# Peptides against a protein of PDB entry 4M9S, part 7

Target 1, 135 residues: chain A of PDB entry 4M9S
Amino acid sequence: SRGLVGVECITPYSYKSLAMALQRCVEVLSDEDRSALAFAVVMPPGVDIPVKLWSCVIPVDICSNEEEQLDDEVADRLKRLSKRGALLSGKRMPVLTFKIDHIIHMFLKHVVDAQTIANGISILEQRLLEIGNNN

## One batch from the design tools (peptide; made by RFdiffusion4, then SolubleMPNN)

Design b1_p9_1_s4 (from b1_p9_1, 5 letters changed)
Fold by OpenDDE base, seed 5:
Structure b1_p9_1_s4 (fold): chain B 135 residues (1-135), chain A 9 residues (1-9)
Amino acid sequence: as target 1 above (135 residues)
Amino acid sequence: PEVKVLKPV
């Protein structure tokens, strides 16, 4: 896993340099992948999150309301992000999950608009309640 | 589940 897992201490200097590097990585993303990355900030850092939960917040424009297609499209986006350095860390087994590292999460908290974060959290909460009621 | 396109507002 190419995650920044193992950075014991981030100095302000290290954070600044990392932020600059991450900003450059974000700038070269497609609009769709950049949007997906932005909403990754609503997830708890350091936790392997199943794709099903990611699908609650990752914006995807699909013509069909089929849940299976939604999860696949979300997974593809997250896979692309995971190939971009340490933006995300994916695990295929036992279940397909993705994790955002604490450092990346901290970066996103500073660069993603506060209203976007708040909206994302609200949407996640709402959709989790819906999932919980249907299962 | 309605796929709501979250437009960045």
Scores: peptide ipSAE 0.023, ipTM 0.609, DockQ to the pose 0.041
Fold by OpenDDE base, seed 2:
Structure b1_p9_1_s4 (fold): chain B 135 residues (1-135), chain A 9 residues (1-9)
Amino acid sequence: as target 1 above (135 residues)
Amino acid sequence: PEVKVLKPV
């Protein structure tokens, strides 16, 4: 989308305007989607991240501990976020991935609670280790 | 866990 490509240099004014616009987008989200968006801050910006890795940090209450259901539910949340335009960019092929933009990531770093970020990173690290040990 | 997601901006 042409809108964010042009924001190479964010002036303080542009930042405020963008922040306000993003805040509005966040406010209309469901609690679940807003939570998912918050935890997106733990991902490196500009990188296509597989859903499997997103599932490590996106909080999902699933009836079964089936990994397949987890990935599907996470994917659905991320898909909803991606439909909000600038929030996430999804790619379906070759593998389903989602990417957080640098601008959105910067925004989230300012608005997401520091403890939430720290917790998210810790959870991601732990679950990545578990995945790595199971391979 | 009630993750306080967003600080009031």
Scores: peptide ipSAE 0.023, ipTM 0.631, DockQ to the pose 0.147
Fold by OpenDDE base, seed 1:
Structure b1_p9_1_s4 (fold): chain B 135 residues (1-135), chain A 9 residues (1-9)
Amino acid sequence: as target 1 above (135 residues)
Amino acid sequence: PEVKVLKPV
């Protein structure tokens, strides 16, 4: 089975078949994991992104305002998505990172609402500015 | 933010 990780270009036919397979995988996700996957569209594909940056866009409803708990909850969601094959790829060393594949990213661009994408980008930009000012 | 999906999944 060729992992999706090696696919840089897909034909329209292959895309339709892949889209159907991905749709089936997305349908069985929990609401919170599906939401997390949707917001993954704001990240650049093929880049190993640290959990701290993922936490800027992944929606988490936590009872505690502790930042450490936020990162842990985000990491757990991303780990669950990673266990579902090509949805995300995780690396543990040297730092915990997750990457969205180009093909998955292309799929998300077509199925995620445009306003959701715009909102996610705006939130990411705002939170990155805040992180940059605190360093 | 509320996530909306264009195509039903």
Scores: peptide ipSAE 0.024, ipTM 0.651, DockQ to the pose 0.173
Fold by OpenDDE base, seed 3:
Structure b1_p9_1_s4 (fold): chain B 135 residues (1-135), chain A 9 residues (1-9)
Amino acid sequence: as target 1 above (135 residues)
Amino acid sequence: PEVKVLKPV
């Protein structure tokens, strides 16, 4: 399981107080939930994204024989994040989806490592192509 | 501004 180092941000921007509040929220997460939140930055903000697509980028430490549990494990992580204030918004109907807010997304773009973002995008693109080819 | 970024460890 990948842990993430704590975030420290000193900014002169008008959203300093919001950034500090979000930093505190991130610091109290488990390593697994913090990793899930970091990779949420690769998703477009303000869009209800199905769990199947989240499963393309959310890191899960499961055995290959447990691939059928991937979506359930991802959903559980996203549900926990949705209970941590404004980090994510979940919707059950018509399909289980999760959405990242623009403010949270902007925060993540500034605090998540650039290489992590690039890797996440690459992984998402690859897995989307695989899904498309299997249809 | 100084930022200590979230990195996988």
Scores: peptide ipSAE 0.023, ipTM 0.581, DockQ to the pose 0.325

Design b1_p9_2_s1 (from b1_p9_2, 5 letters changed)
Fold by OpenDDE base, seed 4:
Formats: structure tokens, C-alpha cells, sequence
Structure b1_p9_2_s1 (fold): chain B 135 residues (1-135), chain A 9 residues (1-9)
């Protein structure tokens, strides 16, 4: 049985309309939630990513270095983004995860600053190495 | 389209 991986052919028109709608959604975000959304571009699209991995790239200004507080604050930002409908999808079971859709990820690749993307990738790589070395 | 920039730390 050949699973047709449906190439969703997004027409340029559908992309432009969606990009305008997404731009309006981004403009009404808080600065914190907009920053979290910008760094979401470094995550692989279509994958349920645990909050712990999101905490590697989402910028959080917390007075405490407690990992639990970091994960909770990151989870709250991602929950707010998920409530904006198309920006993220959250899953609570078996573990709290968030997923960026391919269409949203494609939008972010065009509207996030290239230096922000490069920095976010570098930070993710560094923190993944730290997690890998501590296990 | 304006770029999404992170807020400076």
C-alpha cells in the first residue's frame, strides 16, 4: 500500500492570504509571545516536541535557574500561541508536547530574521549537546 | 512584510 504523502500544493494565492492573516495574528501578540513564535522556526515542523526541548530555544527571562520554572513558563507561552489557533498545536498525553505546522513553519522561515534563525539553531545545538552529555 | 524580531534580552 503506497501511502500518498499528499504534497499539499499551497497555491501562491493561498500562501499570500494565509501570510496576511498570520501577519495580523503576529502583530497582536505580546513581545514575549512574538519572540517565542520567532524561535519556533528552529524546530522541525510536524513533530510533537516535548516542552523540555522548546525550553532550549524559547527566550525566557526568569529570576530563577530552576529547570521546572523554565519549563512551566515556556509551556505557558506555547499554550498562549496554541490558543491563537493555527500557530501551534498542543498535546497533553502521554507528555506535554507542542508542534509547529508545516505551513506556519514555512511562513516563519520567510518572516523571521535570518540572524535570529542562525542564533536559534546554534543555541539549540549547544543545549542539545549539554543534555546529551548529562545523560 | 515586517520581520519577526525577538525582543532584545
Amino acid sequence: as target 1 above (135 residues)
Amino acid sequence: MPKILPVPP
Scores: peptide ipSAE 0.094, ipTM 0.765, DockQ to the pose 0.130
Fold by OpenDDE base, seed 2:
Structure b1_p9_2_s1 (fold): chain B 135 residues (1-135), chain A 9 residues (1-9)
Amino acid sequence: as target 1 above (135 residues)
Amino acid sequence: MPKILPVPP
């Protein structure tokens, strides 16, 4: 039995309705949570990403250089986004992770500016190299 | 037009 991987063919109509619904969700976010959502576009869709990797790209103004406070503040932003329905999916076990769904990621690719995407990728790459060299 | 994120305040 070949399982039909149901390619959810997002019809142009479903896309427009979803885009309008998502736009309303984005408009009611704080500037910080909206910025966090914008940078979620640099993450691979459908992958459970550890908070430590999210902290590489989510902009946080921290009064202290404590990495623990960074991960906590990032986790709180991502938790808020996960409570806004389909924006993110959080898992607490075995490790705290967040996942962006393919549909939301596709939306973000159309509404996040290309320069922000490019900057977010560059920042992620740089931070991953720093993490990789410190291990 | 899709609003560009991050939406300026």
Scores: peptide ipSAE 0.075, ipTM 0.761, DockQ to the pose 0.156
Fold by OpenDDE base, seed 3:
Structure b1_p9_2_s1 (fold): chain B 135 residues (1-135), chain A 9 residues (1-9)
Amino acid sequence: as target 1 above (135 residues)
Amino acid sequence: MPKILPVPP
């Protein structure tokens, strides 16, 4: 008796329902938290990313000249997103990290403007080069 | 049309 490995055929209906549920979750975000979620599309999915790398792409309106306050504000935005469902997964140990899931990342690739994605990648690349040259 | 997430200015 060879067990039928139930291929959970995610029906096109399940995908449309998930996309509609995610769209509703995004529509109830603040403008700041929605912007932070949009820029999460430039991160590799399924990877635990340190807050320091998130601070390279998350826009912060607070001109705090202290780099520590920038990382704290970014961490608070990412914590809010992690509490509003499966948008992000936070990990506290050994270092504070956040991860975007593959499903959420795939959704963002379809709903974030292509120019915004390209700009976010360019900004991340530039800031990573600056960090690498200052070490 | 999927609603584009408003890009911050």
Scores: peptide ipSAE 0.068, ipTM 0.761, DockQ to the pose 0.121
Fold by OpenDDE base, seed 1:
Structure b1_p9_2_s1 (fold): chain B 135 residues (1-135), chain A 9 residues (1-9)
Amino acid sequence: as target 1 above (135 residues)
Amino acid sequence: MPKILPVPP
């Protein structure tokens, strides 16, 4: 699987073709995995982000309030997205992290609803403040 | 471009 890491030059033509390919990849996601991908737009592109920070923005409907189960379910969603090729890249060592590529992030900025982006940023900011006050 | 996410229910 050639990751999109090799696309240094986005022509308008390459962008349309890539956007069409990405649209097809998004359409075949589950509703949960699509929602997880939507909220990935609030993360900085090209940065290896720990699962705990992803859990701040990925919506999970779990019957348990256990933080450990939240991180595991988020990790499973991000792992499914990473298996679909270019959507995310995962690293297991030294810590489990996921990264959104710049090209995928640019695509998401154009196709995610502006209110969803604003809500995701607000939720991330709030939860980061809560984490920072508890340490 | 159509807004794809979140897909309305």
Scores: peptide ipSAE 0.091, ipTM 0.768, DockQ to the pose 0.163

Design b1_p9_2_s2 (from b1_p9_2, 5 letters changed)
Fold by OpenDDE base, seed 3:
Structure b1_p9_2_s2 (fold): chain B 135 residues (1-135), chain A 9 residues (1-9)
Amino acid sequence: as target 1 above (135 residues)
Amino acid sequence: MPTILPVPP
């Protein structure tokens, strides 16, 4: 008797309900935290990404050009997003990292403007090249 | 309607 591994077919109704719940969670964000979440779409889902790489794409309007203050402000935004349920998952050890879930990333691909995604990827690529050439 | 998250410029 081969057990039917019940593939829980996420019904279109479960997906629609989840998308509506996520939409409501995004609508109650501050403009800053919502912008940070939008740019999270350029990160690979399910990967623990160091704060330094998040700082390459998260827009921060700070009066100081100090790189440490940029990373701290980005970390605070990502910490706020991680406290609002399943939006991000933070790890403190061995290094401070944040991860976007596959479901959240799939949602963001549908609701973030295509030009914003393309710009975010271009900015990330440029910043990674700058980091690679300065080492 | 897709909720375009306005990314401020």
Scores: peptide ipSAE 0.064, ipTM 0.755, DockQ to the pose 0.119
Fold by OpenDDE base, seed 2:
Structure b1_p9_2_s2 (fold): chain B 135 residues (1-135), chain A 9 residues (1-9)
Amino acid sequence: as target 1 above (135 residues)
Amino acid sequence: MPTILPVPP
């Protein structure tokens, strides 16, 4: 069985059309959901990422330091984004995960500020190190 | 112009 790794060669035209469609989707987001989408750029595309790893980079203002409340609020933001078509793909089983698509990730790499990307990666690396040292 | 997604402050 030949795996058609369809390298969807996004023509510059298809990219422009997709970028315009995605731009409209981004414009109607809340500031919180738009911020969550921006930080999704630091995640590897095509990988089902657990909510706990998303919580490392999604900025949430919560009244409590309870990890469960952080994960719940992050999960709610990601669930809202997943309802916006191709932005994210959520899975509930066996573990709640979200995946960014390669095309969306490429879009975000062009529209998210480079310093924001760099900061988000640094934050993720730091939080992953903290999680790894506590296990 | 690509809309820069707002950087949180």
Scores: peptide ipSAE 0.070, ipTM 0.765, DockQ to the pose 0.140
Fold by OpenDDE base, seed 5:
Structure b1_p9_2_s2 (fold): chain B 135 residues (1-135), chain A 9 residues (1-9)
Amino acid sequence: as target 1 above (135 residues)
Amino acid sequence: MPTILPVPP
């Protein structure tokens, strides 16, 4: 049985209404949470991504050189976004992960600048190579 | 117009 991965055929009307609702949700975010949401576009949609991989691309002004504090601050930003309705879905078990939905990801692809997307991908690729070489 | 999420410069 080939599971029909239900392509929720978002009608153009449902998409426009959802996009308007999402736009209003984005406008009321802090600058930090809005920046974190922008960089969420570089993650594959529908995948539970560990916080450590989110920390590769989420910009955090770290006042301290402690790597452990980076993951905690990133996790707090992602937790705030997950509380803003459908923006992210968090799982605590077995490991703390966050997932961007396909619909939200599609929205972000239209509202995030193409250069920001390209830069975010390049940063992610670089950080993944650094992690891969240190293991 | 889509609200361009402010691109950090």
Scores: peptide ipSAE 0.068, ipTM 0.761, DockQ to the pose 0.143
Fold by OpenDDE base, seed 1:
Structure b1_p9_2_s2 (fold): chain B 135 residues (1-135), chain A 9 residues (1-9)
Amino acid sequence: as target 1 above (135 residues)
Amino acid sequence: MPTILPVPP
C-alpha cells in the first residue's frame, strides 16, 4: 500500500476534492475522536510517534490519575482514527506508534483553530519538559 | 468554508 508520503504536488483541484472527502470523514467522528484528531496537528508529520508522546496532547477525561489508563485510552482513540483510512498510520512492533501523513497534517493546519494549535504546542512543550526532568 | 474544528479549551 503506497502511503500518501509521495504526494508532494497536490493540485488545487486534488486538494479541494481531498479536503471535501476528509471533511466528511471528520464530520462522522465522535466529539472525542475529532478532538484527538485536531490535536494531532501539533505532531511532526511523517514521524512514528510513541503513544506516550501522543498522551501529552490528546485530551482524555479519565476518572483516575493512572498513567497506564491514559496511555490505553489514547491508544484506543488513535486506533479508531487509524481505521478511518489515511487519518493515522499505526505500527505495533517493536513499539506502538502512530504517524500522521503530510497531507492529513496539511489539512488539519487549515481546519484546526489557531488558538487550539497554539495551546496544543504549549501543552506538549510543558509535558516534554516534565518528562525530561523526571529522567 | 472548511469547518474549523472547535476543540473546547
Scores: peptide ipSAE 0.067, ipTM 0.762, DockQ to the pose 0.144

Design b1_p9_2_s3 (from b1_p9_2, 5 letters changed)
Fold by OpenDDE base, seed 3:
Structure b1_p9_2_s3 (fold): chain B 135 residues (1-135), chain A 9 residues (1-9)
Amino acid sequence: as target 1 above (135 residues)
Amino acid sequence: MPTILPVPE
């Protein structure tokens, strides 16, 4: 008796239901938290990313001239996203990091504008180059 | 329609 390994056929209905659930979760976000979530698409999925790298792409309207205040505001946005569902996963130790899940990242790749994705990647690359040249 | 997340200009 060879057990049928139940291939959980993720029916296209389960995928449509998940996409509709994620869409509803995004629609109830503030404009700031929704923008932060949109730019999360430029991060590699499944990787614990330090807040300092998130601050390279998350838009902050508060021109606090202090780099510490920028990282704190970005961390607060990412913490709000992590509390509103499985949108992000935060770790506090050894360093404060956030991770985007593969499912959420795949959703964002379909709903975020292609020009926004391209611009976000270009901004990340530029800021990483600046950080690398100042060390 | 894909809900374009409004990125602020």
Scores: peptide ipSAE 0.059, ipTM 0.748, DockQ to the pose 0.119
Fold by OpenDDE base, seed 5:
Structure b1_p9_2_s3 (fold): chain B 135 residues (1-135), chain A 9 residues (1-9)
Amino acid sequence: as target 1 above (135 residues)
Amino acid sequence: MPTILPVPE
């Protein structure tokens, strides 16, 4: 049984139309939600990622040193993005997670600056090492 | 031009 891995053959036309629709969705975001979406490019697509791992890379200006407020503010940004069409998919059970779709992730790879991607990966790697050393 | 999502400088 040769599993046709359904390569959703995104035709160049479907991709261009979707990219234009996504670009318009991004243009109407707040600067904060747009920044959160930019850093979503560092996450692996199609994976349900816990909010705690999103908080490692989503930039949040917190006036308070309370870590609990960080995860809540990040969760609110990700919830807003999930309400903006197909940008993110949220799951509440068993744990609050968000997933970036492969198509959205492919779009972000073309519209997010390469330096922003590299910086976001470096920040994620550093924060994962800190979490791994504290457990 | 693709709207470059703002590079945090």
Scores: peptide ipSAE 0.061, ipTM 0.750, DockQ to the pose 0.143
Fold by OpenDDE base, seed 1:
Parts: sequence; structure tokens; C-alpha cells
Structure b1_p9_2_s3 (fold): chain B 135 residues (1-135), chain A 9 residues (1-9)
Amino acid sequence: as target 1 above (135 residues)
Amino acid sequence: MPTILPVPE
């Protein structure tokens, strides 16, 4: 599987073809995995982000308020997205991290609702302040 | 039209 990492030249044609391919990949996601992918737009592209920071923005409906279960469910969602091709790239060592590619991030900026982006940024900022005050 | 990913409200 050639990951999208090899698309150095975004022509308008390559963008339309890539956008159509990505749209088709998104349409076959579960609602939960689509929501997780939408909120990935608030993360900086090309950066290996720890699962704990992803858990600040990925919506999870869990019956337990246990932080460990939240991180595990978020990790499973991100792992499913990473298996569907170039949507995310995961690293397991030294810490479990996921990275959004620049091309995927540019796609998400055009297809995610502006209010969702604004809400996701606000949630991330709030959760980062809470983490920073507890350390 | 790009399919806006509806995040459920």
C-alpha cells in the first residue's frame, strides 16, 4: 500500500482525485471513527501526538469515567483509522503516538464544519489547561 | 460538494 506520504506535488487534479479517494474512505467509516477523524483536524500535522492528548478531543461515550479506559478506547479508534491507510500513522515506541499527515489535515480543514473545528480547539485548550494545573 | 463530516451535536 503506497501511503499518501509520497504525494509531494499537490496539483489541483491530484487534490481532486485525492479528495475523492479520501471522501470514499470516510464514507465507509463508522459514525464514531468519522467523528474521531473530524476532531483530528485540531492537531498539528506532521507531529507525533501522545494518545493522552488525542483523548482530550476525541469524543468517547464510555460508561466509566476511568482515564485508562478513555485512553484505551481512543487508542483503538486511532488504530482503526491508521489501518484504513494514510489517515493516521501510529508509533508504539517509545510511547504510543499518532500523527496526522499534512495532506489529510488539509483535506479535513475543507470538509470538517467550521463550528466543529472551533469547538475542538476550545475543548483541547481547556483540557490542556486542566492537565497543566494538575502537574 | 465536499461532504461536510457532520459531527453529531
Scores: peptide ipSAE 0.060, ipTM 0.749, DockQ to the pose 0.145
Fold by OpenDDE base, seed 2:
Structure b1_p9_2_s3 (fold): chain B 135 residues (1-135), chain A 9 residues (1-9)
Amino acid sequence: as target 1 above (135 residues)
Amino acid sequence: MPTILPVPE
């Protein structure tokens, strides 16, 4: 069975319809959840990313420097996004992870500002270096 | 117009 895993035939029509549907989904998000979705563009599509890596790029105003509260608040934002249909796919086992699908990632690359993408990548790289040096 | 997802400044 040659799985149809390779034909993202995004017709211009399917893209426009999907973009309009996604735009409507984005417009009804809170500012916080919309910001979290914007920064999801820096993640590789189709990969189950642990919450700890999401917490490196999702902006959270926390009153406490407790890393546990950061991961929990980030997880709650990502859980809300995962409930909004195809925006994210959450897995609870073996570890809590979230995945952005290739189609959503492609949409975000067109609607998120290029400077935001660049900043998000730089922030992720910096935080990954900090995590790597502390282990 | 693509809706620029507002990133907080």
Scores: peptide ipSAE 0.062, ipTM 0.753, DockQ to the pose 0.141

Design b1_p9_2_s4 (from b1_p9_2, 5 letters changed)
Fold by OpenDDE base, seed 5:
Structure b1_p9_2_s4 (fold): chain B 135 residues (1-135), chain A 9 residues (1-9)
Amino acid sequence: as target 1 above (135 residues)
Amino acid sequence: MPKILPVPE
């Protein structure tokens, strides 16, 4: 199966046009949904990621420490992003997952602050270690 | 390009 080797051939023109379209999509997001989209840059592109792993990095200000409510709120944010053009792709089966496409991920790498990316990776690594030690 | 910043607390 010839995987997505075709996505590397974005001409500078196609990239600029896509970046302008994506920028306009980002400008009309709520602050919460824009924050969630920024942290989506730490996820590997083209991979169906379970909501539980998204909840490790998506910032949610919930007054309740209930882990179940965290996953639901994260899922709602990711669902809103998936309805905004091609920002995310959601799958419901076999498990609820979201995927960032390589082209969107490439855009985010250019428009998300480098310190935010580094912090998001560090947070993800820490939370994955915590999950791995508790299972 | 404008940077997407996390909402500063």
Scores: peptide ipSAE 0.102, ipTM 0.765, DockQ to the pose 0.138
Fold by OpenDDE base, seed 4:
Structure b1_p9_2_s4 (fold): chain B 135 residues (1-135), chain A 9 residues (1-9)
Amino acid sequence: as target 1 above (135 residues)
Amino acid sequence: MPKILPVPE
């Protein structure tokens, strides 16, 4: 039995209302959390993604080259975003992961700057290659 | 829709 992945038909009206609500949520973010949310658009929606993969694309000004400190700061940003309604869903067990919802991802795809999306994809691809070559 | 992310400083 092929499960019909139910195409959740978002009506233009529900999308506009959600977009207005999300715009207000974005306006009250810090610049750092807003930047983190922008780069969340490069992640596949509906997937529980480990913090280590989020750290590949979330811009963090770290004074130290410690990978552990990067993952912790990224995790804190993602935790703040997960507390802002439907922006992200966090899971703590078995591993700390965050997921972007399909609806939020669709919103971000329309409202994130095209150059930011392109840069985020390029950065993710580069850092995934670096991780793959170090294994 | 206007591009809103990142919000210009």
Scores: peptide ipSAE 0.096, ipTM 0.766, DockQ to the pose 0.157
Fold by OpenDDE base, seed 1:
Structure b1_p9_2_s4 (fold): chain B 135 residues (1-135), chain A 9 residues (1-9)
Amino acid sequence: as target 1 above (135 residues)
Amino acid sequence: MPKILPVPE
């Protein structure tokens, strides 16, 4: 399976075909996994991001106040997205990280609602400030 | 392109 990692240039035709394939993959996601994928648009593409930073933007309805369960639930959502092929790339060593590909990120910028993007950026900025002040 | 995310219920 050639991952999208080898696509340096997308023609408008290849983009339309990829967009249709990605749309079909998104439509069969659970609402939770689809929401997680939407908020992945606020992350820089091509960067291995640790789960702790993903937990700043992935919405999780936790019934328990245990912060330890947040990172695990976020990791499980990101693992499910990574198993659906090119949506995310996970690395386990040295630290558990996930990366969004440039192609997927370009797709998300066009199909995610502008208010969702703005909200995700605002939430990320707020939580990064809180993490930075607690160190 | 149709906005797909979040998919409106």
Scores: peptide ipSAE 0.095, ipTM 0.761, DockQ to the pose 0.168
Fold by OpenDDE base, seed 2:
Structure b1_p9_2_s4 (fold): chain B 135 residues (1-135), chain A 9 residues (1-9)
Amino acid sequence: as target 1 above (135 residues)
Amino acid sequence: MPKILPVPE
């Protein structure tokens, strides 16, 4: 079965229309959901990422140091984003995962601040090392 | 200009 490597080369016109549609979607988000979407740029596109890895980069003001509440709040943000069109694709089985599409990821690379991207990568790397050392 | 995320308040 030939995997359609559908690199749909979005024409510049389709890109402008999509970018305008995505911009409208971003503008109506809460500040928290916009921040979650911004940090989604640090994730590899097209990969089903477990919530635990998303919790490494999604900024959450937790009133309690309970890691369980962090994953739940992150999952709720990602669920809200997944309901807003093509922003994220959620899977509940076998494990709760979220995936950013290549097109959305490409959009985010152009609209997310470069310092935010760099910070998000650094935070992800640090927290992945902490998870790896605790096992 | 593309609006930068996060959108400043």
Scores: peptide ipSAE 0.080, ipTM 0.754, DockQ to the pose 0.175

